# Peptides against a protein of PDB entry 3B8E: the designs that were tried, part 145

Target 1, 230 residues: chain A of PDB entry 3B8E
Amino acid sequence: PFLIFIIANIPLPLGTVTILCIDLGTDMVPAISLAYEQAESDIMKRQPRNPKTDKLVNEQLISMAYGQIGMIQALGGFFTYFVILAENGFLPIHLLGLRVNWDDRWINDVEDSYGQQWTYEQRKIVEFTCHTPFFVTIVVVQWADLVICKTRRNSVFQQGMKNKILIFGLFEETALAAFLSYCPGMGVALRMYPLKPTWWFCAFPYSLLIFVYDEVRKLIIRRRPGGWVE

## One batch from the design tools (peptide; made by RFdiffusion4, then SolubleMPNN)

Design b1_p22_1_s3 (from b1_p22_1, 20 letters changed)
Fold by OpenDDE base, seed 1:
Structure b1_p22_1_s3 (fold): chain B 230 residues (1-230), chain A 22 residues (1-22)
Amino acid sequence: as target 1 above (230 residues)
Amino acid sequence: LPLLELLVELLQKLMEEARRKL
């Protein structure tokens, strides 16, 4: 998100405070829950990694995590962001390069795609209105990401949902996201304005896409051990 | 910032509760 904000000079899609709510709020219990996940049924049948040649975090894992799954997550967030701004009169093409004028407090006549002028205060309300749905979008795709992280090779259907802490983490993450999105005063405290309940569903296709993509990946790994996908 | 601290404290309590249930 923040890299595209800099490179494309678009209005800020996700605020720093909202990122901290992800990293310290919604991600913490889910991530800890993975430490209590049951070992994959085949883990003891795998050869140990060579500690001299095989890194714990290799380029393939980084490419998968950040280059594939992370990009799908980012696309989900940006989709929500662009839809909200388009509903408020700012088409995606018009947002390119707009940041400089958008963030200028002294410019109160920034035109939208329809020639409507927006004050600085109005623009910031719209920007902050994007932060909460972007955050919720990330939480919803993180459900899939957490579930797929239970295993490297086995399907989630093979592993099952036996980790009670992970289940608790999913509920906690969701409850925290709902609290941050709808609790009175969050708009003032965190710049997280309430979102329409319909925005929760905008992420579901991306969450499903992540899940299906990883299940297909794991299926390929099971059928072709030692492939470039591992 | 105070709200983030409260959220962190809440999360810590939830983690401690989860840990006690283990």
Scores: peptide ipSAE 0.006, ipTM 0.252, DockQ to the pose 0.019
Fold by OpenDDE base, seed 5:
Structure b1_p22_1_s3 (fold): chain B 230 residues (1-230), chain A 22 residues (1-22)
Amino acid sequence: as target 1 above (230 residues)
Amino acid sequence: LPLLELLVELLQKLMEEARRKL
């Protein structure tokens, strides 16, 4: 989010407070829950890691987490962002380079794609209105990410959903997301304005895409062991 | 989906009750 904000000079898609709510709020319990996941049925058939040659965090893991899944998450968030701004009169092409005028408090006549003028206050309301749905989009995508992280090779359907702590984590992150999105005063305290319930569904295609992508990846690994996809 | 809608509805009701008490 922040890198695209700088490069494209678009209005801020996701606030620092919302990022902190993800990293310190929604991700903690889910991440801890993975420590309680049952070992895959084939774990005893795998050779032990060589501590001298095999890194715990390898390029494949980084590529999977940031290069593949993280990009799908970012696309989901940006899709939600662009839809909200388009509904408010700002088409994606018009947002390019707009940040300088958007963030200027003295400019109260920034035009949208339809020639409507927006005050600084109105623009900031729209910007902060994007932060909450972007945050919620990340949480909904994290459901799929957490579920796919249960296994490295086996399908989630083979592993099942027996980890009660993981299930609790999914409910906790969802409840926290709903609390931050809808609790009175969050707009003033956190700059997180309430979102329409329909915005929760905007992330579902991306969550499904992550799940399908990882199941296909795992299927390829099972059929062709030792590939670059591992 | 139904659980999320129910959660949102419950939160909205709680917020309305909180607003009535303030």
Scores: peptide ipSAE 0.000, ipTM 0.304, DockQ to the pose 0.014
Fold by OpenDDE base, seed 2:
Structure b1_p22_1_s3 (fold): chain B 230 residues (1-230), chain A 22 residues (1-22)
Amino acid sequence: as target 1 above (230 residues)
Amino acid sequence: LPLLELLVELLQKLMEEARRKL
């Protein structure tokens, strides 16, 4: 998010406080819950890793965690961001280079894509209105990410949802996201303005995409052991 | 609340300085 904000000179899609709420709030309990996941049914049938050659974190794991899944998460967040700004009159193409004028408090006549002028205060309300739905989009996508991280090779349908701590983590992150989104004073304290409940559903296609993508990946690994997808 | 606001302002200033150096 922040790199695209710098490179494309767009209005800030995700606030720093909101990033901290993801990294320290919504991600921590779910990540800890994975330590309590049951071993995959085939773990004893796998060859042990060679501790001299095989790193615990390999290029494939980095590519999956930060490259592929992280890219889909970012795309989901940016989709929600662009939809909200478009509904407020700012089309995606018009946002390119707009940051300089957007962030200038002395410019009170920034035009949208339809020629409507926006004051600095109005622009900041719209910007902060984007932060909460972007955050919620990440949380909804993280549901799928957490569930797919239960296993490396087995389908989630084969592993099942037996980890009660993981289930608790999914409810906790959702409850925390709802608290941060709707608790009075969060707009002032965290610059997280309340969102319409309908915005929670904007992330669902991306959450489903991650889930389907990983299940297909795991299916390929099961059918073609030792492939580049592993 | 004042501490959070101060932290946010500090982070915003740091981000603006980082942008001016890029």
Scores: peptide ipSAE 0.000, ipTM 0.290, DockQ to the pose 0.023
Fold by OpenDDE base, seed 4:
Parts: C-alpha cells; structure tokens; sequence
Structure b1_p22_1_s3 (fold): chain B 230 residues (1-230), chain A 22 residues (1-22)
C-alpha cells in the first residue's frame, strides 16, 4: 500500500493507525496460533532439511509470501480503495498524481472526475472513509492467508480445521475488526470511520482467489514434486 | 496503551515529515 502511495502519488489508501491495527492487533493471535498447528500427516515421510543447503526462509517462500500472496492481498485492498473513491467521484486514473493537491489544506477546489470541487475537509472525510474498508479487506484476505499457512504441501481439506487456537484467532481478528470499525468514537480516536456492512464482501473474491490459488499450487506440488512451484 | 499511542504518534509524525519531503 505505502509503496504505491509514493510511486503513484495517490491519496493515502491505508492510514498508519490501520497498519498498526493489522500488524499488532489482527495478525498477532493468528500468527501465534500457527505454532499450535498439527504437523502435516506426511511430515515424518519427508527427507530432513539439509542445514547446509536448505534455508528456513528460502527464495521460494519469500516469493510466495511477499511476491504472490502479498500482491493478491494488496490488490484486494486497492480494489476496495478504488471502488470507494470511484463511488465518491474519483476514478482511478484521476487519482494518479493527485496526492499533492489532495493533502494541501490550502487547496479547497480539488476537482473530481466529474468536475465537482472538494474542500480539504471533504477530501479527508473520503480518505478516512477508505481506511476502514481497506483495513477490513486486509482482515478478510488474512482469513485465507492464515488457513493456507496451515500446510506447505497438504490440502487444507486433508489437514482439516482441528486447531482451536487458529479458529479462535479468526474470530478474534474479526471481532477486533468489527470493534474498530463500528465502536462509537473510533472515527475521532483512530480516524477509522464506520463502514457499510456491504464493504466486508468486497474482499471475498480475493480471499477465495488466495485460497484457490494456494490449493492449486499445493496440488501441483503433490503431483510434481521438485517443481519450481515448491 | 501508552506505548501504542506513542508509536502511533511517532509514525504519524514520520509520515507527516515524509509527506512534507515528497
């Protein structure tokens, strides 16, 4: 998110507070829950890692986590951001380079894609209206991320959902997201304005995409061991 | 809570400073 904010010079899609709520709030319990996951049924049938050649964090894992799944997550968040701004008159193409004028409090006549002028206060309301749905979008795609992280090779359907701590983590992150989104005063305290319940569904296609993509990946790994996808 | 508030404030200041330099 922040890299695209800098490179494309667009209005801030995700606030610092929302980033902290993700990194320290919604992700902590889910990440800890993975430590309680049952070993894959085939773990004892795998050859031991060669400590000299096999890194714990390899280029494939980095590519998968940051380059593939992380990009799908970012696309989900940006999709929600662009939809909200488009509904408020700012088409995606018009947002390119707009940040400088958008963040200038002395410019009160920033035009949208339809020639409507927006005051600084109005623009900031719209910006902060994007932060909460972007945050919720990340939480919804993280459901898929957490579930796919249960296993490296086995399907989630083979592993099952037996980890009660992971299930608790999914409820906790969702409850926290709902609390931050709908609790009175969060708009003032955290600049997280309440979102329409419909915005929760904007991320579902991306969450499903992550899940399907990883299951297909795991299926390929199972059928073609030692492939470039592993 | 105080540490989180301090971190938020620090990050907000850093972001505002980054916004001024860009």
Amino acid sequence: as target 1 above (230 residues)
Amino acid sequence: LPLLELLVELLQKLMEEARRKL
Scores: peptide ipSAE 0.006, ipTM 0.313, DockQ to the pose 0.022

Design b1_p22_1_s4 (from b1_p22_1, 22 letters changed)
Fold by OpenDDE base, seed 5:
Structure b1_p22_1_s4 (fold): chain B 230 residues (1-230), chain A 22 residues (1-22)
Amino acid sequence: as target 1 above (230 residues)
Amino acid sequence: EELLELLKKLAEKLREEARRKL
């Protein structure tokens, strides 16, 4: 998010506070829950890792986490961001380069795509209105991410959803996201304004995409072991 | 099926929380 904010000079799509809420709030319990996941049925058929040659964090893991899944997550967030701004009169093309005038406190006549003028205060309300749905979009996409992380090779349908701690984690992160989004005073305390319930569903196609993508990946790994997809 | 059931439960709970806060 922040890189696109700088490169495209668009209004800030995700605030620092919302990032901290993800990293310290919604991700911790789900991540810990993976430590309690049952081993894959084939784990004892795999050779032990050679600690001298085989890194725990390899290029494949980085590519999957940041290059593939992370990009789908970012696309989901940006989709939500652009839709909200478009509903408020700012089409995506109009946002390019707008940051300079958007962030200027002395400019109170920034025009939207329809010629409506926006004060600094109005613009900041719209900006902060984008932060919460972006955050929620990430949480909804993280449901799929957490589920796909249960296994490296086996399908989730083969592994099942027997990990009660993981189920608790999914519930906890969702409850926390709802709390941060709708608790009175969060707009003042965290600049997280409440979102329409419909915005939660904007992320569902991306969650499904992540799930399908990873299941297809795992299917390829099972059919063609030793490929670059592992 | 278990995943779909989980997602349904999460969606229902989200709807209930949204209804309580409106």
Scores: peptide ipSAE 0.000, ipTM 0.195, DockQ to the pose 0.018
Fold by OpenDDE base, seed 1:
Structure b1_p22_1_s4 (fold): chain B 230 residues (1-230), chain A 22 residues (1-22)
Amino acid sequence: as target 1 above (230 residues)
Amino acid sequence: EELLELLKKLAEKLREEARRKL
């Protein structure tokens, strides 16, 4: 998010507070829950990692986590961001390069895509209005990410959802996301303005995409063990 | 707000550095 904010020079899509809410709030319990996941049925059939040659975090894992799944997550967030800004009169094309004027407190006549002028205060409200849905989008895509992280090779349908702590984590992160989105005063306290319920659905295609993508990946790994996808 | 301003300054610096490398 922040890199695209810099590169595209768009209004800030995700605030620091919302990032902290992701990293320290919604991701913590789910991440811990993975430590309680049942071992994959074939784990004892796999060769042990060679500690001299095999990095714990290899380029493939980095590519998968950051280069693939992380990009899909980011795309989901940005999609939600662009939808919200478009609903408020700012089409995606108009946002390119707008940050300088957007962030200038002395410019009170920033035009949207329809020629409506926006004061600095109004723009900041819209910006902060984007932060909450972006955050919620990340939480919704994290559902898929958490579920796919249960296993490296086995399908989720093979592994099942027996980890009660993981299930609790999914509910906890969702409840926290709902709390942060709808609790009175969060707009003042955290600059998290209330989310329209419809904006939750903006993330679902991307969550499904992550899930399908990983299930296909795992299917390939199961069919071709030792391939480049592993 | 201060943190946001710091992040914006960092963003500007990174953008300037990126422009200098390009």
Scores: peptide ipSAE 0.000, ipTM 0.248, DockQ to the pose 0.037
Fold by OpenDDE base, seed 2:
Structure b1_p22_1_s4 (fold): chain B 230 residues (1-230), chain A 22 residues (1-22)
Amino acid sequence: as target 1 above (230 residues)
Amino acid sequence: EELLELLKKLAEKLREEARRKL
C-alpha cells in the first residue's frame, strides 16, 4: 500500500495506525494458531531438510507469500479503496498525482472526476473512510490465507478444521476487526470510521480466489511432486 | 500526524531522487 502511495502519488489508502492494527492485532493470534496445527499425514514420509543446502525461506516461498498471495491481498484492498473513492466521485485515473493537492490544507477546491470541489476536511473524511474498509478487506482475505497456510500439500478438505485454536483465531480477528470498525470513538482514536456492513462482501471474491488458487496449487503439487509450483 | 508528515516528506525526497536518476 505505502509503495503505491509513493509511486502513484495517490491519497493514502491505508493509515499507519491501521497497518499496526493488522501487524500487531489481527495477525498475531492467527499466526500463533498455526503452531498448534496437526502435522500433514505424509510428513514422516518426507526427507528431512538439509540445513546446509536448503534455506528455510527459499525463492519459491517468497514468491508464494509476497509475489502471489500478498499481491492478491493488495489487489483486494486497492479494489475496495478505488470503489469507495469512485462512489465519492474520484475515478482511479483522476487519483494519479492527486496526493500533492489532496494533502495541501490550503487548497479547498480540489475537483473530483465530475467537477465537484472538495474542501480539505471533506477530502480527509473520504480518505479516512477508505482506511477501515481496506483494513476489513485485508482481514477477510486473511481468513483464506490462514486456512491455506494449514498445509503445504494436503487439501484443506483432507486436513480438516480440527485445530480449535485456529478456529478461535478466525473468530478473534473478525471480532477485533468489528470492534475497531464499529466501536464509538475509533474515528477519533484510530481515524477508523464506521463502514457499511455491505463493504465486508467486497473482499469475499478475493478470499475465494486465494482459496481456489491454493487448492489448485496443492493439487498440482500432489500430481507432480518436485515441480516449480512447490 | 507528525509521523504522517515525516513519511510524506520522505516519500517526496525518494520521488525526487528517483526522478534525478531517470
Scores: peptide ipSAE 0.000, ipTM 0.240, DockQ to the pose 0.033
Fold by OpenDDE base, seed 4:
Structure b1_p22_1_s4 (fold): chain B 230 residues (1-230), chain A 22 residues (1-22)
Amino acid sequence: as target 1 above (230 residues)
Amino acid sequence: EELLELLKKLAEKLREEARRKL
């Protein structure tokens, strides 16, 4: 998200406060819950890793986590961001290069895609209106990410949803996201303005895409062991 | 707010450096 903000010179899609709420709030309990996941049924049939040659974090894991799943998550967030800005008169093409003028408090006549002029205060309201739905979108795609991280090779349907701590983590992150989004005063305290309940559904296609993508990946791994997809 | 301003300043510096290299 922040790299696109820098490269494309767009208005800030995700605030620093919302990033902190993800990294320290909604993602921590779910991540800890994975430590309580049941071992895959075939784990005892696998040879132990060689600590000298087999890194815990390898290029394949980085490629999968950041290059594939992380990109789908980012696309979900940016989709929500672009839809909200488009509903407020700022089409995606018009946002390119707009950041400099957008963030200048002395410019009060920034035009949208329809020629409407926006004051600095109006622009900041719209920007902060994007932060909460982007945050919620990340939480919704994290549901799928958490579920797919349960196993490396086995399908979620083979592993099942027996980890009660993981289920608790899904409810906790959702409850925290709802609290941060709708609690009175969060707009003033955290610059997280309330979102329409319909915005929660904007992330669902991307959450489903992550789930389907990983299940297909795992299916390929099971059918072709030792492939580059591992 | 201060962290946001610091990050914005960092982003601007990185852009200026990128422009100088291009």
Scores: peptide ipSAE 0.000, ipTM 0.264, DockQ to the pose 0.033; fails the geometry check

Design b1_p22_2_s1 (from b1_p22_2, 19 letters changed)
Fold by OpenDDE base, seed 3:
Structure b1_p22_2_s1 (fold): chain B 230 residues (1-230), chain A 22 residues (1-22)
Amino acid sequence: as target 1 above (230 residues)
Amino acid sequence: EVEEVRELVKKLLEEFLKLLKE
């Protein structure tokens, strides 16, 4: 998100504080919970890893975690961001290069896509209105990401939801997201304005997409062992 | 709508705290 903010010179889609809340708040407990996940039912049927040739973290795992799933997650957040700004009169094309004027407190006549002038204060309200939905979108997508990370080969339906710590992590990240979105004073403290309840559902298609994508990937691995997908 | 969710979250937190005290 921050890279796109710099490259495209768009208004800040996700604040630094909200990024810290994701990295340190919502992601910590879920990530730790994966250490307590039960072994896959077929893991003992696999040949042991060769410690001389097989890396613990290979390029394929990095590509999956950061390149594919991370990009889909970011796309969900940006979709929400662009929808909110469009509803407030700023079409996506108009946002390109707008950051310089957007962040200038001395410019109080920035025009939207329809010729309406926006003061600095009004622009910041709209910007901060985007932060909370973006954050919540990330959390909702992380539900699917956490669930798919339970196994490498077996379906989640085969593995089941036996890890109580993982279940706790899902509730914790959701509760934290609700707290940050709805607690009074968060607009001042964290620059996160309250979220309309309907915006929680905007991320659901992306969560479903990630889940389906991973299940299909795992299905391919099971049907074609030793393929390029492993 | 936001206020309704705030009240719901508050109620859920209160119930959770009650369960922890039991």
Scores: peptide ipSAE 0.025, ipTM 0.524, DockQ to the pose 0.015
Fold by OpenDDE base, seed 5:
Structure b1_p22_2_s1 (fold): chain B 230 residues (1-230), chain A 22 residues (1-22)
Amino acid sequence: as target 1 above (230 residues)
Amino acid sequence: EVEEVRELVKKLLEEFLKLLKE
């Protein structure tokens, strides 16, 4: 997100505080929950790995898969960002290069795509209004990420959802997201303004996409052992 | 809509706090 902010010179899509809330708040308990996940049912049926060849290749492939998932997450966040700004009169094309004027407190007549003028304060309210939905989008997408991380090869349907700690983690991250989004004073304290409930659903297609992507990947691994997708 | 959700969150928090005191 930050790289796109710099390259495209668009208004800041995700605040530093929201990033910290993701990294330290919403991701911690779910990540710990994975340590308590039951081993895959086929783990004892796998041949011993060659520590010199198999380990390095698998780490690279895992890194690539998580990189791809991370790109889908970012796309979901940016989609939410662009939709919110478009609803407020700023079309995506108009946002390119707008950052310089957007962040200038002395310019109070920045025009949107429809010729409406926006004060600095109004612009910052809209910017901070984007931060919370972006954050929530990431949390909703992380539901899928956490679920797919339960296994490396088996489908989630084969492994099941027996880990109560993981279920607790999903609840905790969601509750924290709701707290940060809707608690009075969060706009002042964290620059996180409340979002419309409908924005929670904006991330669902991306969560589904991640889930389908990973299930297809795992299916390919099961059908073609030793492939580059493993 | 935001206010409705805020009220719901407040109610849930109050119930949670009640459960912690019991």
Scores: peptide ipSAE 0.024, ipTM 0.573, DockQ to the pose 0.014
Fold by OpenDDE base, seed 2:
Parts: C-alpha cells; structure tokens; sequence
Structure b1_p22_2_s1 (fold): chain B 230 residues (1-230), chain A 22 residues (1-22)
C-alpha cells in the first residue's frame, strides 16, 4: 500500500499507525492461534521422502501462497479505498498525481472528477474515512486467511473448526476492528473515522475469493501430489 | 447509523468488561 502511494502519488490509503495495528493486532493473534492448530493428520503420516528437498519446496510454496494472499488482501483494501473515493467524487484516474495538491493545506480548491471543489479539511475527512474501511477490509479478508491456513492440503470442511483458539482469534480480531472503527477519539489518535456498517460487506467478495483460491489450490495439491503447486 | 453502532459497541464493551470482572 505504501509503495503504491509513493509511485502513483495518490492520497494515503492507509496510515502508518493503522498498518501497525494490522501487523501487531490483527496478524499476531491469528498467527498465535494457528500455532495451536493440530497438525494436519496427513502431514504427520507422510514421512518426508527427502527431508531437505521437501522442506525447501514446502517453505517456498507457503511463502508463495502467503505472498499471493497478501496481494489479494491489498487489492481488497485498495478496492474499498477507490470505491469510497469514487462515492465522494474522486475517480481512480483522477487520484493519480493528486497527492501533492491533496496534502497541501494552502490549496482549498482541489477539484474532484465532477468539478466540485474540496477544502483541505474536507479532503482529510475523506482520506481518514478511507483508512478505517481499508483496515476493516484487511480484517475481513484475514478471517478467510486464518480459516484456510489451518490446513495445507485438506479442505476447511474436512478438517473442521476444532481449534477454540482460532475461534477466539477471529472474535478478538473482529472486536479489535470494531473498537478501532467506532471508539471515540480514533479519528484523532489513529486517523480512523467511523464506518457505516455497510462497508464491512465490501470485503466479503475478496474473502470469498481467497477462500475459493485456497480450496482450489488444495484440491490441485490433493490431485497432483508432488506437482509444482505443492 | 454510526451513532447507533457506537452505542451498540459501547454496550457490548461494557458487557464484556462486566464478564471480565466476574
């Protein structure tokens, strides 16, 4: 997100404090919850044919899968960001290069895509209104990520939801998202303004996409053991 | 709508805090 902000010179989609809340708050607890997930029964039963090569391949695959999931998460966040800005009159194409004027306190006549002029204060309200939905989108996508990461080869339906710590992690992540989104003072402290409840649903297609992607990946792994997707 | 959700979140937090104190 920060790299796109620099390269495209768009208004900041996600604040640094919000990024820290994602990394420390929403990623850490789920990661801990996964450490308590029972190892997939099939992984425990399969002796690695070659411990060195199979570990390296598995680590590369996990790294690639997490990288791809992270890209889908980022796309979901940016989608929500662009939808909110478009709803407020700023089309994605118009945002390119707009940062310099957007962040200038002395420019109070920044035009949107429809010729409406925006004061600095109004622009910052819209920007900070985007931070919270971006964050919430990441959290909702992380629900799917957390659920799919409990297994490597088996479907979520085959492994089931046996880990109470995982369920607690989902609850904690959701509670944190609600707290950061709706607690008074978060707009000042974190530059996160309150969300309309409807914005939570903007992330659901991306959560579903990750879920489907992972289930398809797992299905391919099951059908072609030792293939490039493993 | 936002204020209604804030009140709901506040109530939920208060209930959660009550549960933690038991």
Amino acid sequence: as target 1 above (230 residues)
Amino acid sequence: EVEEVRELVKKLLEEFLKLLKE
Scores: peptide ipSAE 0.024, ipTM 0.484, DockQ to the pose 0.015
Fold by OpenDDE base, seed 1:
Structure b1_p22_2_s1 (fold): chain B 230 residues (1-230), chain A 22 residues (1-22)
Amino acid sequence: as target 1 above (230 residues)
Amino acid sequence: EVEEVRELVKKLLEEFLKLLKE
C-alpha cells in the first residue's frame, strides 16, 4: 500500500497506525491460532521428500502462494479506498498525482472530479475515512486467508472448522476491527474515522476470491500430486 | 448509521462481557 502511495502519488490509503494495527493486532492472534491447528490427516501419511531439493522448492512455492494472497489483499484494500474516494467525489484517475496538493495545508481549494473544492481539513477527514475501511478490508480478507492457511492440501470443507482457537482468532480480529472502526475518539487517536457498515461488504469479493483461489490451488494439488502448484 | 452501529457494537460487547463473566 505504501509503495503504491509513493509511485502513484495518491492520497495515503493506509496510515502508519493502521499498518501497525494489522501487524500487531489483527495478524498476531490469528497467526498463533494456526500453530494450534490440527494437522492434516494426509500430511502425516506423506513420505519425506528429499530434504535438499524438495524442501527448497516447497518453500519457494509456499512463499509465492503467500505473496499472491498478499497481493490480492492489497488489491482489496485499494478497491475499497477507490470506492470511498469516488463516493466522496474523487475518481481514481483524479487521484493520480494529487498527493502533493492533498497534503499541503495551505491549499484549501483542491478540486474533486466534480469541481467541488475541498479544504485541507475536509480532505484529511476523507483520507482518514479511507484508513478504517482499508483496514477492515484487510481483516475481512484475512478471514479467508486464515481459513485457507488451516490446510495445505485438504479443502476447508474436508478439514472443517474444528479449531476453536482459530475461530476465536477470527472473532478477535473482527472485534478489534469493530472497536477501531466504531469506538469514539478513534478518529482523533488513531486517525481512523467511523466506518459505514456497508463498507464491510466491499471486502467480500476479495475474500471470496482468495478462498476460491486457494480451493482451486488445493484441488490442482490433489489432482496432480507433485505438480508445480504444491 | 454510524451511531446505530456503535450502539450495536456496544450491545454486542456488553453481551460478550456478560458471557465472559459467566
Scores: peptide ipSAE 0.026, ipTM 0.524, DockQ to the pose 0.015

